# Ledger of designs, part 178: peptides against a protein of PDB entry 5T59

Target 1, 112 residues: chain A of PDB entry 5T59
Amino acid sequence: TTPTMQSTSLLTEHLGYPPISLVDDIINAVNEIMYKCTNAMEKYLMQRNIIGKKDFSDEIKIGTAKLESLLENSVDKNFDKLELYVLRNILSIPSDLLEENRFRLLHHEKLV
Target 2, 90 residues: chain B of PDB entry 5T59
Amino acid sequence: EHIRFQRLVQVCNKALEESIRKLQSWEKIHECFPNYGQTREGIENLTVCQQQVIKLWSNLSRVEFDAIFHERSIEEKLNQLDDLINKARS

## One batch from the design tools (peptide; made by RFdiffusion4, then SolubleMPNN)

Design b2_p27_6_s4 (from b2_p27_6, 10 letters changed)
Fold by OpenDDE base, seed 4:
Structure b2_p27_6_s4 (fold): chain B 112 residues (1-112), chain C 90 residues (1-90), chain A 27 residues (1-27)
Amino acid sequence: as target 1 above (112 residues)
Amino acid sequence: as target 2 above (90 residues)
Amino acid sequence: SKEEEEEEKRKKEVEKIRELVEEVLKK
């Protein structure tokens, strides 16, 4: 189920930041890594673009772009799933802790 | 007792592994460079690139994700959350 | 041996990629 406003607030207080911020950091990191990987590959191949008498520069650029697109789609798909899983199953508060008495306990534990 | 952080690591690894799956396919790599990959040198270059990109993917993700986890103190926070939940249920 | 030569060649290629990657990472 989708996280409630109450759980988000409690987790934000506990974490010191909104739960989504962690996911954002992860997603931003993997995207950066992805582009670094594909860029490195392209540059490496472009340094080796001529084999014999034929220049493969255009093919290398197109091919690397295709790989990047493929990887990008996969990253988007898998990390969207990750986001949902993390927010629903990891950074979540059971309903019993959302009760009034349990809510007080969480606040008390933070202050102690 | 502490399970949430372990799950976080697991789901991150799974997402990373599934994301790089297509690049692990030599067929997919070769399809992107059909003429270049018909040359001996091209095949060698692509092979090295494929291997190193996968390694780079793995290494960078490990370093960056660990840094994020540290900066966010997520292991500690998730352990505390587990403890709170367990305490509430006891 | 031929195998050793090929291995050395591969090692050189890997090193080239590593150097390039390091340059990229510095940016």
Scores: peptide ipSAE 0.111, ipTM 0.858, DockQ to the pose 0.015
Fold by OpenDDE base, seed 5:
Structure b2_p27_6_s4 (fold): chain B 112 residues (1-112), chain C 90 residues (1-90), chain A 27 residues (1-27)
Amino acid sequence: as target 1 above (112 residues)
Amino acid sequence: as target 2 above (90 residues)
Amino acid sequence: SKEEEEEEKRKKEVEKIRELVEEVLKK
C-alpha cells in the first residue's frame, strides 16, 4: 500500500524532512555515481584507443554508450523497487496507528 | 530490536549489487567491444577497466550513501521509530 | 468474548504507540 498523507506527515515531523527526500538523495547519488563510472571508463579506454596502429575510438565510444544504457536501465529498475520498499516497509507507521489517529482527527473535526 | 535501518542498508546494497551486475559480466563487456576485445592489449585494457569501474562503483556508493545516511540521521531516526513501536507493543 | 478481548488489547497497543509518537513529535 502507498503511504498515506497522515503517515507522511508524521514521518516528516519525526525525520525533519519528507520520507521521499531520503529516497531522492539516494537516487540522485547513484545516478551521479553511474555517470562518473561510465565517464571514467570511456576516458580510460580512450587513452588506450590505438592498438597496433589501429584507432578504436569509435568502437570505444559506442561500446561505452551501450554499457551506460544498460547500467541506466538497471539502476532505474532496481532503485524504483528500492523506493517502493523503503517507503512502504521502512519509513512506515503501522496501519492500526494511522487508523486510530485518523479516527481522532475526524472526531476533532466534527467537534470543531 | 532495531530492524529498520538494517533493512535500509540491505536493500541499498541489493539495489547496488543488482545494478552493477551487467558490468560484472565479462561477456557483456566484450560484446560492447567486439573488435577491440579481439586484441591482446584490448582484452587487458578491458579487464583493468572492468575491475576499476566496479571498484569505483562500490567505493563511491559506500561513501555517498554513508554521507546521506549521516546527513539525514536516518539510523537514529529509524531506531527511534523501532523503539517507539516496540515500547507500545510491550 | 475472546475476540473482543483481543480487539481491546490491540486498541490499547495502538493507543500506546500513538501517545509515544505524539510525545516524540512534541519534542
Scores: peptide ipSAE 0.021, ipTM 0.823, DockQ to the pose 0.024; fails the geometry check
Fold by OpenDDE base, seed 1:
Structure b2_p27_6_s4 (fold): chain B 112 residues (1-112), chain C 90 residues (1-90), chain A 27 residues (1-27)
Amino acid sequence: as target 1 above (112 residues)
Amino acid sequence: as target 2 above (90 residues)
Amino acid sequence: SKEEEEEEKRKKEVEKIRELVEEVLKK
């Protein structure tokens, strides 16, 4: 189920930030890591671009770009799943706690 | 009784593991460097590169995700959420 | 031996990429 506005509000109050902010941090981090990894690969291989009489610089650039693309696609897919799971199952409030009485209890707990 | 943070760590690890899966395939790596990988030296370079970049992926993700979790105090917050839920259902 | 020489070369290559990894980790 999709998180409700009420759930988001309560969690935002509890966390001190919107739930989506955590996911955004995670996704931004993995994207940065991804590009650092591909950059490292390219640099390492470009330092070893000549084997025998042949210069493989062009192939290395193209190859690393392809790997980057593959990694991007995989990251997008898997972290989209992560986003949905986190927001629906981890950063979520059960429906029974979203009732008016339970809502007040959560508010009370926050104030205490 | 505290389960949410554990789940968060698990799904993060799973996402990271699945994301790097293609890079763990030697066949996939070789496909990207068809001629370079036809040389002995090229194979050696690709092998080392593959191994080290996977380690880099793992190390960077550990450092960065731990930093995020700390900055967001997410373990504490999720534990508190678990406690609230458990109390409400008692 | 030739095998030893090749092994040494591989070790050097591993060391080079490890150095690169360390540099990236510092950023």
Scores: peptide ipSAE 0.091, ipTM 0.855, DockQ to the pose 0.014
Fold by OpenDDE base, seed 2:
Structure b2_p27_6_s4 (fold): chain B 112 residues (1-112), chain C 90 residues (1-90), chain A 27 residues (1-27)
Amino acid sequence: as target 1 above (112 residues)
Amino acid sequence: as target 2 above (90 residues)
Amino acid sequence: SKEEEEEEKRKKEVEKIRELVEEVLKK
């Protein structure tokens, strides 16, 4: 289920930041890591682009680009699932706590 | 008792593991470099490259995700959330 | 021996990529 506005507000107050901000940090980090990995691969192979009399520079560039594309697709798929899971199951408020009485408890804990 | 942070770590690890799955396939790596991979030196270079990029993926993700979790104080906040929920249900 | 030289070359190649990885990690 999609988080409610009320749940988001309560969690934002509790966390000090919107729940989505954590997910954004994670996604931004993995994307940066992904490009660092593919860049490192390309650089390493480009330093070894000539085997015998053949120059494989073009093949290396194309090949690393293909791997990057595959990795991008996989990252996108898996971290979209992660986003949904985190927001729905980890950074979530159970429905019973969204009631007025339970809401007061959360506020009380913050004030004490 | 405290389960949310553990689950966060687990799902992060799962996402990372599943994301790198294609690069763990030698067949997939080789097909991206069909002619380069037909040479002895090419195979050696690709093998080393594959191994090291997977290690880089693992190391960078560990460092960066730990930094995020620390900066966001997420373990503490999730533990507190668990405690609040348990207290409310008692 | 030739085989030893090849092994040394492989070790050197591994070291090179490790250095590259370390450089990336420092950034």
Scores: peptide ipSAE 0.092, ipTM 0.855, DockQ to the pose 0.014

Design b2_p27_7_s1 (from b2_p27_7, 13 letters changed)
Fold by OpenDDE base, seed 2:
Structure b2_p27_7_s1 (fold): chain B 112 residues (1-112), chain C 90 residues (1-90), chain A 27 residues (1-27)
Amino acid sequence: as target 1 above (112 residues)
Amino acid sequence: as target 2 above (90 residues)
Amino acid sequence: SKLKEEAEKENEEILKEKKEEIEKRKK
């Protein structure tokens, strides 16, 4: 159920931007947040890298990297699903509105 | 009536929740720090770290997504879309 | 917990920075 070119055009006109732009904003945002979180985690632990007389810096770096990878994979998977859902089910035009007469209605509503 | 924006929020929240799920697992956290997590202090640090990163994830995503939605006027636009669809079907 | 408090403060700082970033973006 890939969005049609007509739907994209209509939605772009309605939104003022292509539907995919919203999804891109969301995905870019979550990626940034993800790295902020993992960075914060690493910094927090690195400030506490010495326990007793043992330095765990190397383990912390490796461990946080592993967690970051896990999070990256999960983010990728779940937000790919989100992208598809949003574009297909939220930012979509029902087939009954893709007729020429309905198309004109959308334009009319915008102009009024 | 107006359903699309609600759905957007729901699926965003779902994606966020599902994404952070593995970090919510203590076992997964501990596995990444096998020796560090064998110390009392290490466990304490990891516990706090886990809790706080999850909170940070939630808080950052909330404020950022809200900002995006506002900047894109998506609630208004989706409501208008719902209205247009309903009107066309009337 | 002192540890928790410290971590919370760090989170608050990060969140504050994010909010400031958002405000700047709106301007």
Scores: peptide ipSAE 0.594, ipTM 0.943, DockQ to the pose 0.875
Fold by OpenDDE base, seed 5:
Structure b2_p27_7_s1 (fold): chain B 112 residues (1-112), chain C 90 residues (1-90), chain A 27 residues (1-27)
Amino acid sequence: as target 1 above (112 residues)
Amino acid sequence: as target 2 above (90 residues)
Amino acid sequence: SKLKEEAEKENEEILKEKKEEIEKRKK
């Protein structure tokens, strides 16, 4: 079940931020980490670009770019799935808690 | 009783593991460096590089995700949510 | 090996920078 506006509002009140903000933080973080990893790999190999008096700089640059592309595609795929799962199954409120009586309970709990 | 935060950690770990899986393949690494990987030194460099980048991926993600979870107080908030749901259903 | 040691040192430096960044962000 997809999140409702009511669920989003209640969770935002509970969390102190919209549920999507957490997912955004996670996705932004992994993208940064991805860049750091591929950059580190390129730098390491570029420091070792000459073997047997042959310069492999061009191949290293192309190769690391290909790996970055592969990693990026995988990150996009897997973290899109993560986003859907988190918002639907973790940061979600069951329908029974969206009823009037349960709604009041959530507000009461916040005030306590 | 408290299940949501555990699930969050699990799905994050799964996404991270699935994302890095292709880099764990030596064949994929070698395909990106076909001539470089034909040299002994090249193979050695690629091997070390592969191992270290995977470790870096794991370590950076652990530190950063833990920081995010702390900054968002997500464990506490999800535990509270579980408690509210359980209370409502009792 | 020397290669592994060098790579590990670089890894540690990157991690150190990340930790410092996180600490700075919390302040």
Scores: peptide ipSAE 0.597, ipTM 0.943, DockQ to the pose 0.849
Fold by OpenDDE base, seed 3:
Structure b2_p27_7_s1 (fold): chain B 112 residues (1-112), chain C 90 residues (1-90), chain A 27 residues (1-27)
Amino acid sequence: as target 1 above (112 residues)
Amino acid sequence: as target 2 above (90 residues)
Amino acid sequence: SKLKEEAEKENEEILKEKKEEIEKRKK
């Protein structure tokens, strides 16, 4: 179930930030880490690009790019699922608490 | 009683594990370097590279995600959310 | 092995930089 505007408002008030901000932090972080990993791999192999009489620089660049693409696709797929799950099942307000009476209770708890 | 933060950690770990799974395949690594991987020295380099990139992935994600969770106070906030929900239902 | 040692040192440097970055933004 897609989060409602009311749920977003209540959670934003509770968290001090919109729920999507946490997901954005996570996704931005993993993307940065992903590129750090692939960059490290490329640099490591490029320092060892010559074996015998052969220079494998072009193959290393192409191969690392392929691995990066593979990792990008996997990250996108899995963290899209994560985003959906977090927003629907973790950072969510149960429907029974979205009723007027329950809404007042949550507001009151914050004021006390 | 407190379940949301544990679920968050679980789904993060799952996403990280599933994302790196293809790089854990030697076959996938070798396919990207077909000629380089036919040399003894190339195989040695790829083996070390594969092991280290997986370790780097794990270490960087651990320290960064922990930092994010701390900066967002998410464990405390999710525990409070659980408590509020449970209280409202009692 | 020598190869593994070199790779580990490189990873340690990257991780060190990440930790320093995190400490800076905590302040």
Scores: peptide ipSAE 0.593, ipTM 0.943, DockQ to the pose 0.878
Fold by OpenDDE base, seed 4:
Structure b2_p27_7_s1 (fold): chain B 112 residues (1-112), chain C 90 residues (1-90), chain A 27 residues (1-27)
Amino acid sequence: as target 1 above (112 residues)
Amino acid sequence: as target 2 above (90 residues)
Amino acid sequence: SKLKEEAEKENEEILKEKKEEIEKRKK
């Protein structure tokens, strides 16, 4: 089930930030890490680009770019799933708590 | 009783694991460096590189995600959410 | 191996930098 406006509001109040903000932090982080990893790989190999009399610099650059692309696609796919799961199943309010009486209870608990 | 934070950690770990799976394939690595990987030294370099990048991926993700979770106080907040839900259903 | 050790040192440096970055965010 897609998160409702009501759930988002309640969770934002509870968390102190919108639920999507956490997901954004996670996704931004993994993207940064991804590029750090691929950059490290490229640098490592570029320091070892010459074997014998052959210079493999071009191949290394192209190869690392290909790996980066593969990783990007995988990250996008898996963390899109993560986003949906987190917002639907973790940062979610059960329907029974969205009823009037339960809604009041949540507000009351926060204020106390 | 408290399940949401555990699920968050699990789904994060799963996403990280699935994301790095392609880089764990030696065949995929070698395909990206077909000529470089035909040399003995190249194979050695690629082998070390593959192992280290996977390790780096894991280590960076661990420290960064832990930092995010701390900064967002997400464990506490999710535990509180679990408690609220459980209380409401009791 | 020497090669592996060098790579590990590089990773440690990157990780150290990340940790320092995180500490700065906490301030």
Scores: peptide ipSAE 0.596, ipTM 0.943, DockQ to the pose 0.839

Design b2_p27_7_s2 (from b2_p27_7, 14 letters changed)
Fold by OpenDDE base, seed 2:
Structure b2_p27_7_s2 (fold): chain B 112 residues (1-112), chain C 90 residues (1-90), chain A 27 residues (1-27)
Amino acid sequence: as target 1 above (112 residues)
Amino acid sequence: as target 2 above (90 residues)
Amino acid sequence: SKLKEEAEKENKEILEERKKEIAERKK
């Protein structure tokens, strides 16, 4: 299930940042990595674009773009799943800790 | 005792591995370069390229994710969360 | 980052090593 507002607030207090911020960092990082990988691949092949006096530059550009698209789609799918899992199962507060007395405990531990 | 951070690492690794799976397929790589891959030299270049991009993916992800985890102090925070939960249930 | 650059450098070295291996195999 989707995290509650209360859970988010408590976790934000505990973490010092909203739980979603961690996920955002991860997703932003993987997107950057993806770009670096595809760029490196294109550059490597473009340095080797001529074989037997034939120029494969156009094919290389198209091919690397296709691979980038494939990777992008996979990243989006898998890291969407990751986001859901992290927010629901890792950065989550059990229902028993959402009770008043348990909430106070969490707050008390922070202050002490 | 502490389980959440381990789970975080696991799901991150899983997402990374599943994301790069198609690039690990030689058939997929070759399909993107049908004419280039018909040459001996092209095949060699693609082979090296494939291997290196996968390694780059792995290395960069490790470095970047570790940096994020450190900057967010997530291991410590998740361990503390586990402790709080366990304490509350005791 | 420094760590990222090191990783990239390592990959570059691996690439060169692989190129050499391929060249030797061709002989």
Scores: peptide ipSAE 0.186, ipTM 0.882, DockQ to the pose 0.035
Fold by OpenDDE base, seed 3:
Structure b2_p27_7_s2 (fold): chain B 112 residues (1-112), chain C 90 residues (1-90), chain A 27 residues (1-27)
Amino acid sequence: as target 1 above (112 residues)
Amino acid sequence: as target 2 above (90 residues)
Amino acid sequence: SKLKEEAEKENKEILEERKKEIAERKK
């Protein structure tokens, strides 16, 4: 089920931030980690680019780029699924709590 | 009773694991470096590089995600949400 | 930032240990 505006508002009040902000933090973090990993790999191999009489710099650059692309596609796919799951199933409010009387209950809990 | 935070951790771990799976394949790594990987030294370098990247991925993700969860107080907030839902249904 | 540096330091140590291990196996 798709989150409603009411659900988003209530969760924002409860969390102190919009639910999407948490997902954004996670996605931004994994993207940063991804590029750090691929950069580290390239740097490590480029320091070892010459074996014997052969220079493998071009192959290393191309190969690392291929791995980066592969990882990037996988991250995008899997964390898109994560985003949907988190917003629909974790950061969600059941329909029975969206009723007027339940809304009052949430406000009451904050005041007590 | 408290289930939402556990689910969050589970789906994060699953996404991280599935994302790095192809880099865990030696065959996939070798395919990207066909000539480099035909040398003894190249194989050794790729092996170390692969292990380093996987560990870096794991370590950084753990540190960064824990920091996010702490800064957002998400465990506490999700537990409270579970409690509110359970109370409303009682 | 501090945590990232710690992780990188740990990985560097692991890498160095791995290099030593490989070198010892060749002897």
Scores: peptide ipSAE 0.178, ipTM 0.881, DockQ to the pose 0.035
Fold by OpenDDE base, seed 4:
Structure b2_p27_7_s2 (fold): chain B 112 residues (1-112), chain C 90 residues (1-90), chain A 27 residues (1-27)
Amino acid sequence: as target 1 above (112 residues)
Amino acid sequence: as target 2 above (90 residues)
Amino acid sequence: SKLKEEAEKENKEILEERKKEIAERKK
C-alpha cells in the first residue's frame, strides 16, 4: 500500500515531522558512516603502503575506491528497500482507520 | 502490542547487515588488492583492516541510529501510534 | 598483536569523536 496524502498529513501531525524525514536521516547517516569507514580503511592502509621496497599506494587507492563502490551499491539497494518498508508498513495508518473517526481520535488525543 | 518500533530496528539491522556483507568476504577484499595481498605483511594488514572496518560499521551505525531515534522520539511516537490504532479497533 | 591493538585504538578514537560530535549537536 502506497502512502496517501491523508496518512502523510496525519503522521506528520503525530510525529511533528514528515515520515520521510526519518528515512532521510537514516539514509544520510548510513552514507556518512559508509564514507567514514572507507576513508578509515584507506588511511590505515596508506600508513602501511610500503612493504619491503615496493610502494603499494596506487593499488591501495584504487582498491579502496572499488570497495567503496561495492559498499555504496549495496547501501543504495538495501536502504531503498528499507525506505519502502518503513513508509508502507511502519509509518503507516491502516486504510480502515483513514476516516473521520480516526482523525477525530488523533486530535482528541493531542488535546488530552 | 507495540510492534512498529521493533520492526524499525529489525529492518535497520537487516539493511546494515546486508550492506556490509560484501566487505565480509575475504575474497572480495583480496580481489581489490591483488598484489598487496600476495605479501605476508599485506595479508596481515588487510585482515586487520577488514575486521576493523566491519567493527567500525557496526559501532557507528549503532551510535548514529540511536541518536536519530532519540532526536525523532520515534520509539515513543510509534508506540503511541500502535496504541491509537489498537484503541480505534477495540 | 600490536598491529591489531593499534587498529582497535584508531577505531575507538573515531567512535569517540563521533560520540562527541553527536553530544555537541544535542546541546
Scores: peptide ipSAE 0.287, ipTM 0.909, DockQ to the pose 0.810
Fold by OpenDDE base, seed 5:
Structure b2_p27_7_s2 (fold): chain B 112 residues (1-112), chain C 90 residues (1-90), chain A 27 residues (1-27)
Amino acid sequence: as target 1 above (112 residues)
Amino acid sequence: as target 2 above (90 residues)
Amino acid sequence: SKLKEEAEKENKEILEERKKEIAERKK
Protein backbone atom coordinates (compact mmCIF):
# COMPACT_ATOMS: atom_id res chain seq x y z
CA THR B 1 0.00 0.00 0.00
CA THR B 2 0.98 3.63 -0.42
CA PRO B 3 2.65 5.27 2.56
CA THR B 4 0.31 7.36 4.65
CA MET B 5 0.76 10.98 5.51
CA GLN B 6 1.30 9.98 9.10
CA SER B 7 4.10 7.59 8.27
CA THR B 8 5.73 10.21 6.07
CA SER B 9 5.62 12.74 8.86
CA LEU B 10 7.05 10.34 11.39
CA LEU B 11 9.79 9.22 9.06
CA THR B 12 10.63 12.79 8.16
CA GLU B 13 11.05 13.56 11.81
CA HIS B 14 13.20 10.50 12.30
CA LEU B 15 15.35 10.94 9.21
CA GLY B 16 15.57 14.70 9.31
CA TYR B 17 14.33 14.78 5.72
CA PRO B 18 11.39 13.40 3.74
CA PRO B 19 11.80 9.79 2.63
CA ILE B 20 11.36 10.79 -1.00
CA SER B 21 14.50 12.93 -0.74
CA LEU B 22 16.67 9.85 -0.47
CA VAL B 23 15.10 8.36 -3.56
CA ASP B 24 15.52 11.63 -5.40
CA ASP B 25 19.21 11.68 -4.55
CA ILE B 26 19.61 8.15 -5.85
CA ILE B 27 17.75 8.84 -9.07
CA ASN B 28 19.62 12.07 -9.70
CA ALA B 29 22.89 10.31 -9.11
CA VAL B 30 22.19 7.47 -11.52
CA ASN B 31 21.10 9.92 -14.19
CA GLU B 32 24.35 11.80 -13.81
CA ILE B 33 26.30 8.57 -13.92
CA MET B 34 24.46 7.55 -17.05
CA TYR B 35 25.45 10.78 -18.75
CA LYS B 36 29.05 10.39 -17.71
CA CYS B 37 29.16 6.87 -19.08
CA THR B 38 27.66 7.66 -22.45
CA ASN B 39 29.76 10.78 -22.80
CA ALA B 40 32.91 8.84 -22.03
CA MET B 41 31.98 6.20 -24.58
CA GLU B 42 31.35 8.75 -27.29
CA LYS B 43 34.56 10.60 -26.62
CA TYR B 44 36.60 7.42 -26.63
CA LEU B 45 35.19 6.26 -29.93
CA MET B 46 35.36 9.68 -31.54
CA GLN B 47 39.07 9.71 -30.84
CA ARG B 48 39.18 6.51 -32.86
CA ASN B 49 36.74 7.46 -35.56
CA ILE B 50 39.00 6.84 -38.54
CA ILE B 51 39.80 3.28 -39.57
CA GLY B 52 41.39 2.47 -42.89
CA LYS B 53 41.04 6.06 -43.99
CA LYS B 54 37.28 5.84 -43.47
CA ASP B 55 35.58 8.25 -41.10
CA PHE B 56 32.97 6.60 -38.87
CA SER B 57 32.06 9.73 -36.91
CA ASP B 58 28.43 9.75 -37.99
CA GLU B 59 27.93 6.10 -37.17
CA ILE B 60 29.58 6.58 -33.79
CA LYS B 61 27.33 9.49 -32.91
CA ILE B 62 24.20 7.62 -33.93
CA GLY B 63 25.27 4.42 -32.23
CA THR B 64 26.14 6.14 -28.98
CA ALA B 65 22.83 7.95 -29.02
CA LYS B 66 21.02 4.64 -29.43
CA LEU B 67 22.87 3.15 -26.50
CA GLU B 68 22.11 6.20 -24.40
CA SER B 69 18.44 5.89 -25.19
CA LEU B 70 18.47 2.21 -24.36
CA LEU B 71 20.21 2.84 -21.06
CA GLU B 72 17.88 5.69 -20.20
CA ASN B 73 14.82 3.53 -20.74
CA SER B 74 16.24 0.79 -18.58
CA VAL B 75 17.23 3.20 -15.82
CA ASP B 76 13.78 4.75 -15.79
CA LYS B 77 12.08 1.39 -15.54
CA ASN B 78 14.28 -0.14 -12.89
CA PHE B 79 14.58 2.89 -10.67
CA ASP B 80 10.85 3.50 -10.77
CA LYS B 81 10.52 0.04 -9.32
CA LEU B 82 13.21 0.87 -6.81
CA GLU B 83 11.38 3.99 -5.72
CA LEU B 84 8.19 2.09 -5.06
CA TYR B 85 9.97 -0.66 -3.19
CA VAL B 86 12.00 1.68 -1.00
CA LEU B 87 9.05 3.81 -0.02
CA ARG B 88 6.76 0.85 0.61
CA ASN B 89 9.05 -1.68 2.19
CA ILE B 90 12.15 0.04 3.53
CA LEU B 91 11.15 3.53 4.53
CA SER B 92 7.87 2.35 5.98
CA ILE B 93 6.16 1.95 9.32
CA PRO B 94 3.92 -1.03 10.03
CA SER B 95 0.29 -0.04 10.23
CA ASP B 96 -0.12 -1.46 13.70
CA LEU B 97 2.54 0.94 14.94
CA LEU B 98 0.99 4.01 13.41
CA GLU B 99 -0.51 4.85 16.75
CA GLU B 100 0.43 6.83 19.80
CA ASN B 101 3.01 4.25 20.79
CA ARG B 102 5.19 4.87 17.75
CA PHE B 103 5.06 8.57 18.31
CA ARG B 104 6.12 8.13 21.89
CA LEU B 105 9.05 5.98 20.93
CA LEU B 106 10.34 8.51 18.44
CA HIS B 107 9.95 11.27 20.95
CA HIS B 108 11.68 9.27 23.64
CA GLU B 109 14.61 8.32 21.45
CA LYS B 110 15.06 11.87 20.30
CA LEU B 111 15.25 13.14 23.85
CA VAL B 112 17.65 10.47 25.04
CA GLU C 1 17.79 -7.58 13.86
CA HIS C 2 18.72 -4.93 11.31
CA ILE C 3 17.34 -5.67 7.87
CA ARG C 4 16.23 -2.45 6.20
CA PHE C 5 19.63 -1.09 5.23
CA GLN C 6 20.65 -4.44 3.82
CA ARG C 7 17.51 -4.43 1.72
CA LEU C 8 18.27 -0.93 0.50
CA VAL C 9 21.70 -1.95 -0.68
CA GLN C 10 20.31 -5.05 -2.34
CA VAL C 11 17.62 -3.27 -4.29
CA CYS C 12 20.04 -0.56 -5.35
CA ASN C 13 22.47 -3.15 -6.65
CA LYS C 14 19.69 -4.96 -8.44
CA ALA C 15 18.47 -1.80 -10.12
CA LEU C 16 22.00 -0.93 -11.22
CA GLU C 17 22.65 -4.41 -12.53
CA GLU C 18 19.41 -4.60 -14.46
CA SER C 19 19.95 -1.12 -15.88
CA ILE C 20 23.34 -1.95 -17.37
CA ARG C 21 22.27 -5.36 -18.67
CA LYS C 22 21.81 -4.23 -22.26
CA LEU C 23 25.27 -2.71 -22.42
CA GLN C 24 26.70 -6.00 -21.25
CA SER C 25 25.45 -7.62 -24.44
CA TRP C 26 28.09 -7.63 -27.15
CA GLU C 27 25.41 -8.25 -29.74
CA LYS C 28 23.57 -5.17 -28.63
CA ILE C 29 26.72 -3.07 -28.77
CA HIS C 30 27.69 -4.39 -32.16
CA GLU C 31 24.32 -3.74 -33.74
CA CYS C 32 24.66 -0.07 -32.82
CA PHE C 33 27.90 0.10 -34.80
CA PRO C 34 27.33 -2.28 -37.70
CA ASN C 35 30.00 -0.99 -40.08
CA TYR C 36 32.49 0.13 -37.48
CA GLY C 37 32.23 -3.28 -35.88
CA GLN C 38 33.04 -5.05 -39.12
CA THR C 39 36.63 -3.87 -38.90
CA ARG C 40 39.18 -5.56 -36.69
CA GLU C 41 40.26 -2.31 -35.16
CA GLY C 42 36.67 -1.29 -34.62
CA ILE C 43 35.90 -4.50 -32.78
CA GLU C 44 38.88 -3.95 -30.53
CA ASN C 45 37.87 -0.38 -29.79
CA LEU C 46 34.29 -1.40 -29.04
CA THR C 47 35.45 -4.20 -26.79
CA VAL C 48 37.59 -1.89 -24.69
CA CYS C 49 34.92 0.76 -24.67
CA GLN C 50 32.26 -1.70 -23.53
CA GLN C 51 34.39 -3.07 -20.73
CA GLN C 52 35.39 0.32 -19.43
CA VAL C 53 31.95 1.87 -19.57
CA ILE C 54 30.62 -1.01 -17.50
CA LYS C 55 33.42 -0.53 -15.00
CA LEU C 56 32.79 3.19 -14.93
CA TRP C 57 29.12 2.51 -14.30
CA SER C 58 29.93 0.23 -11.41
CA ASN C 59 32.62 2.41 -9.88
CA LEU C 60 30.72 5.66 -10.11
CA SER C 61 27.58 4.05 -8.75
CA ARG C 62 29.43 2.68 -5.76
CA VAL C 63 31.09 5.98 -5.00
CA GLU C 64 28.01 8.11 -5.50
CA PHE C 65 25.60 5.85 -3.64
CA ASP C 66 27.98 5.48 -0.73
CA ALA C 67 28.24 9.24 -0.57
CA ILE C 68 24.46 9.58 -0.56
CA PHE C 69 24.08 6.96 2.13
CA HIS C 70 26.67 8.71 4.25
CA GLU C 71 25.24 12.17 3.77
CA ARG C 72 21.78 10.92 4.65
CA SER C 73 23.06 8.75 7.51
CA ILE C 74 20.70 6.16 6.17
CA GLU C 75 22.33 3.06 7.67
CA GLU C 76 22.12 4.49 11.15
CA LYS C 77 18.62 5.78 10.64
CA LEU C 78 17.34 2.51 9.23
CA ASN C 79 18.95 0.55 12.04
CA GLN C 80 17.29 2.85 14.51
CA LEU C 81 14.01 2.36 12.75
CA ASP C 82 14.39 -1.40 13.02
CA ASP C 83 15.15 -1.05 16.70
CA LEU C 84 12.16 1.17 17.30
CA ILE C 85 9.86 -1.26 15.56
CA ASN C 86 11.27 -4.18 17.52
CA LYS C 87 10.85 -2.33 20.79
CA ALA C 88 7.29 -1.45 19.95
CA ARG C 89 6.48 -5.10 19.31
CA SER C 90 8.20 -6.40 22.42
CA SER A 1 32.54 14.62 -6.11
CA LYS A 2 36.18 14.17 -5.28
CA LEU A 3 35.69 10.45 -5.04
CA LYS A 4 33.87 10.50 -8.32
CA GLU A 5 36.78 12.24 -9.94
CA GLU A 6 39.14 9.64 -8.60
CA ALA A 7 37.02 6.86 -9.99
CA GLU A 8 36.94 8.51 -13.38
CA LYS A 9 40.67 8.95 -13.32
CA GLU A 10 41.15 5.31 -12.50
CA ASN A 11 38.98 4.23 -15.38
CA LYS A 12 40.84 6.53 -17.72
CA GLU A 13 44.08 4.93 -16.72
CA ILE A 14 42.64 1.51 -17.33
CA LEU A 15 41.51 2.56 -20.78
CA GLU A 16 44.96 3.79 -21.65
CA GLU A 17 46.48 0.59 -20.42
CA ARG A 18 44.12 -1.48 -22.52
CA LYS A 19 44.90 0.70 -25.50
CA LYS A 20 48.56 -0.11 -25.11
CA GLU A 21 47.84 -3.79 -24.81
CA ILE A 22 45.86 -3.74 -28.01
CA ALA A 23 48.64 -1.93 -29.81
CA GLU A 24 51.13 -4.53 -28.71
CA ARG A 25 48.87 -7.31 -29.85
CA LYS A 26 48.77 -5.86 -33.33
CA LYS A 27 52.52 -6.28 -33.65
Scores: peptide ipSAE 0.197, ipTM 0.881, DockQ to the pose 0.035

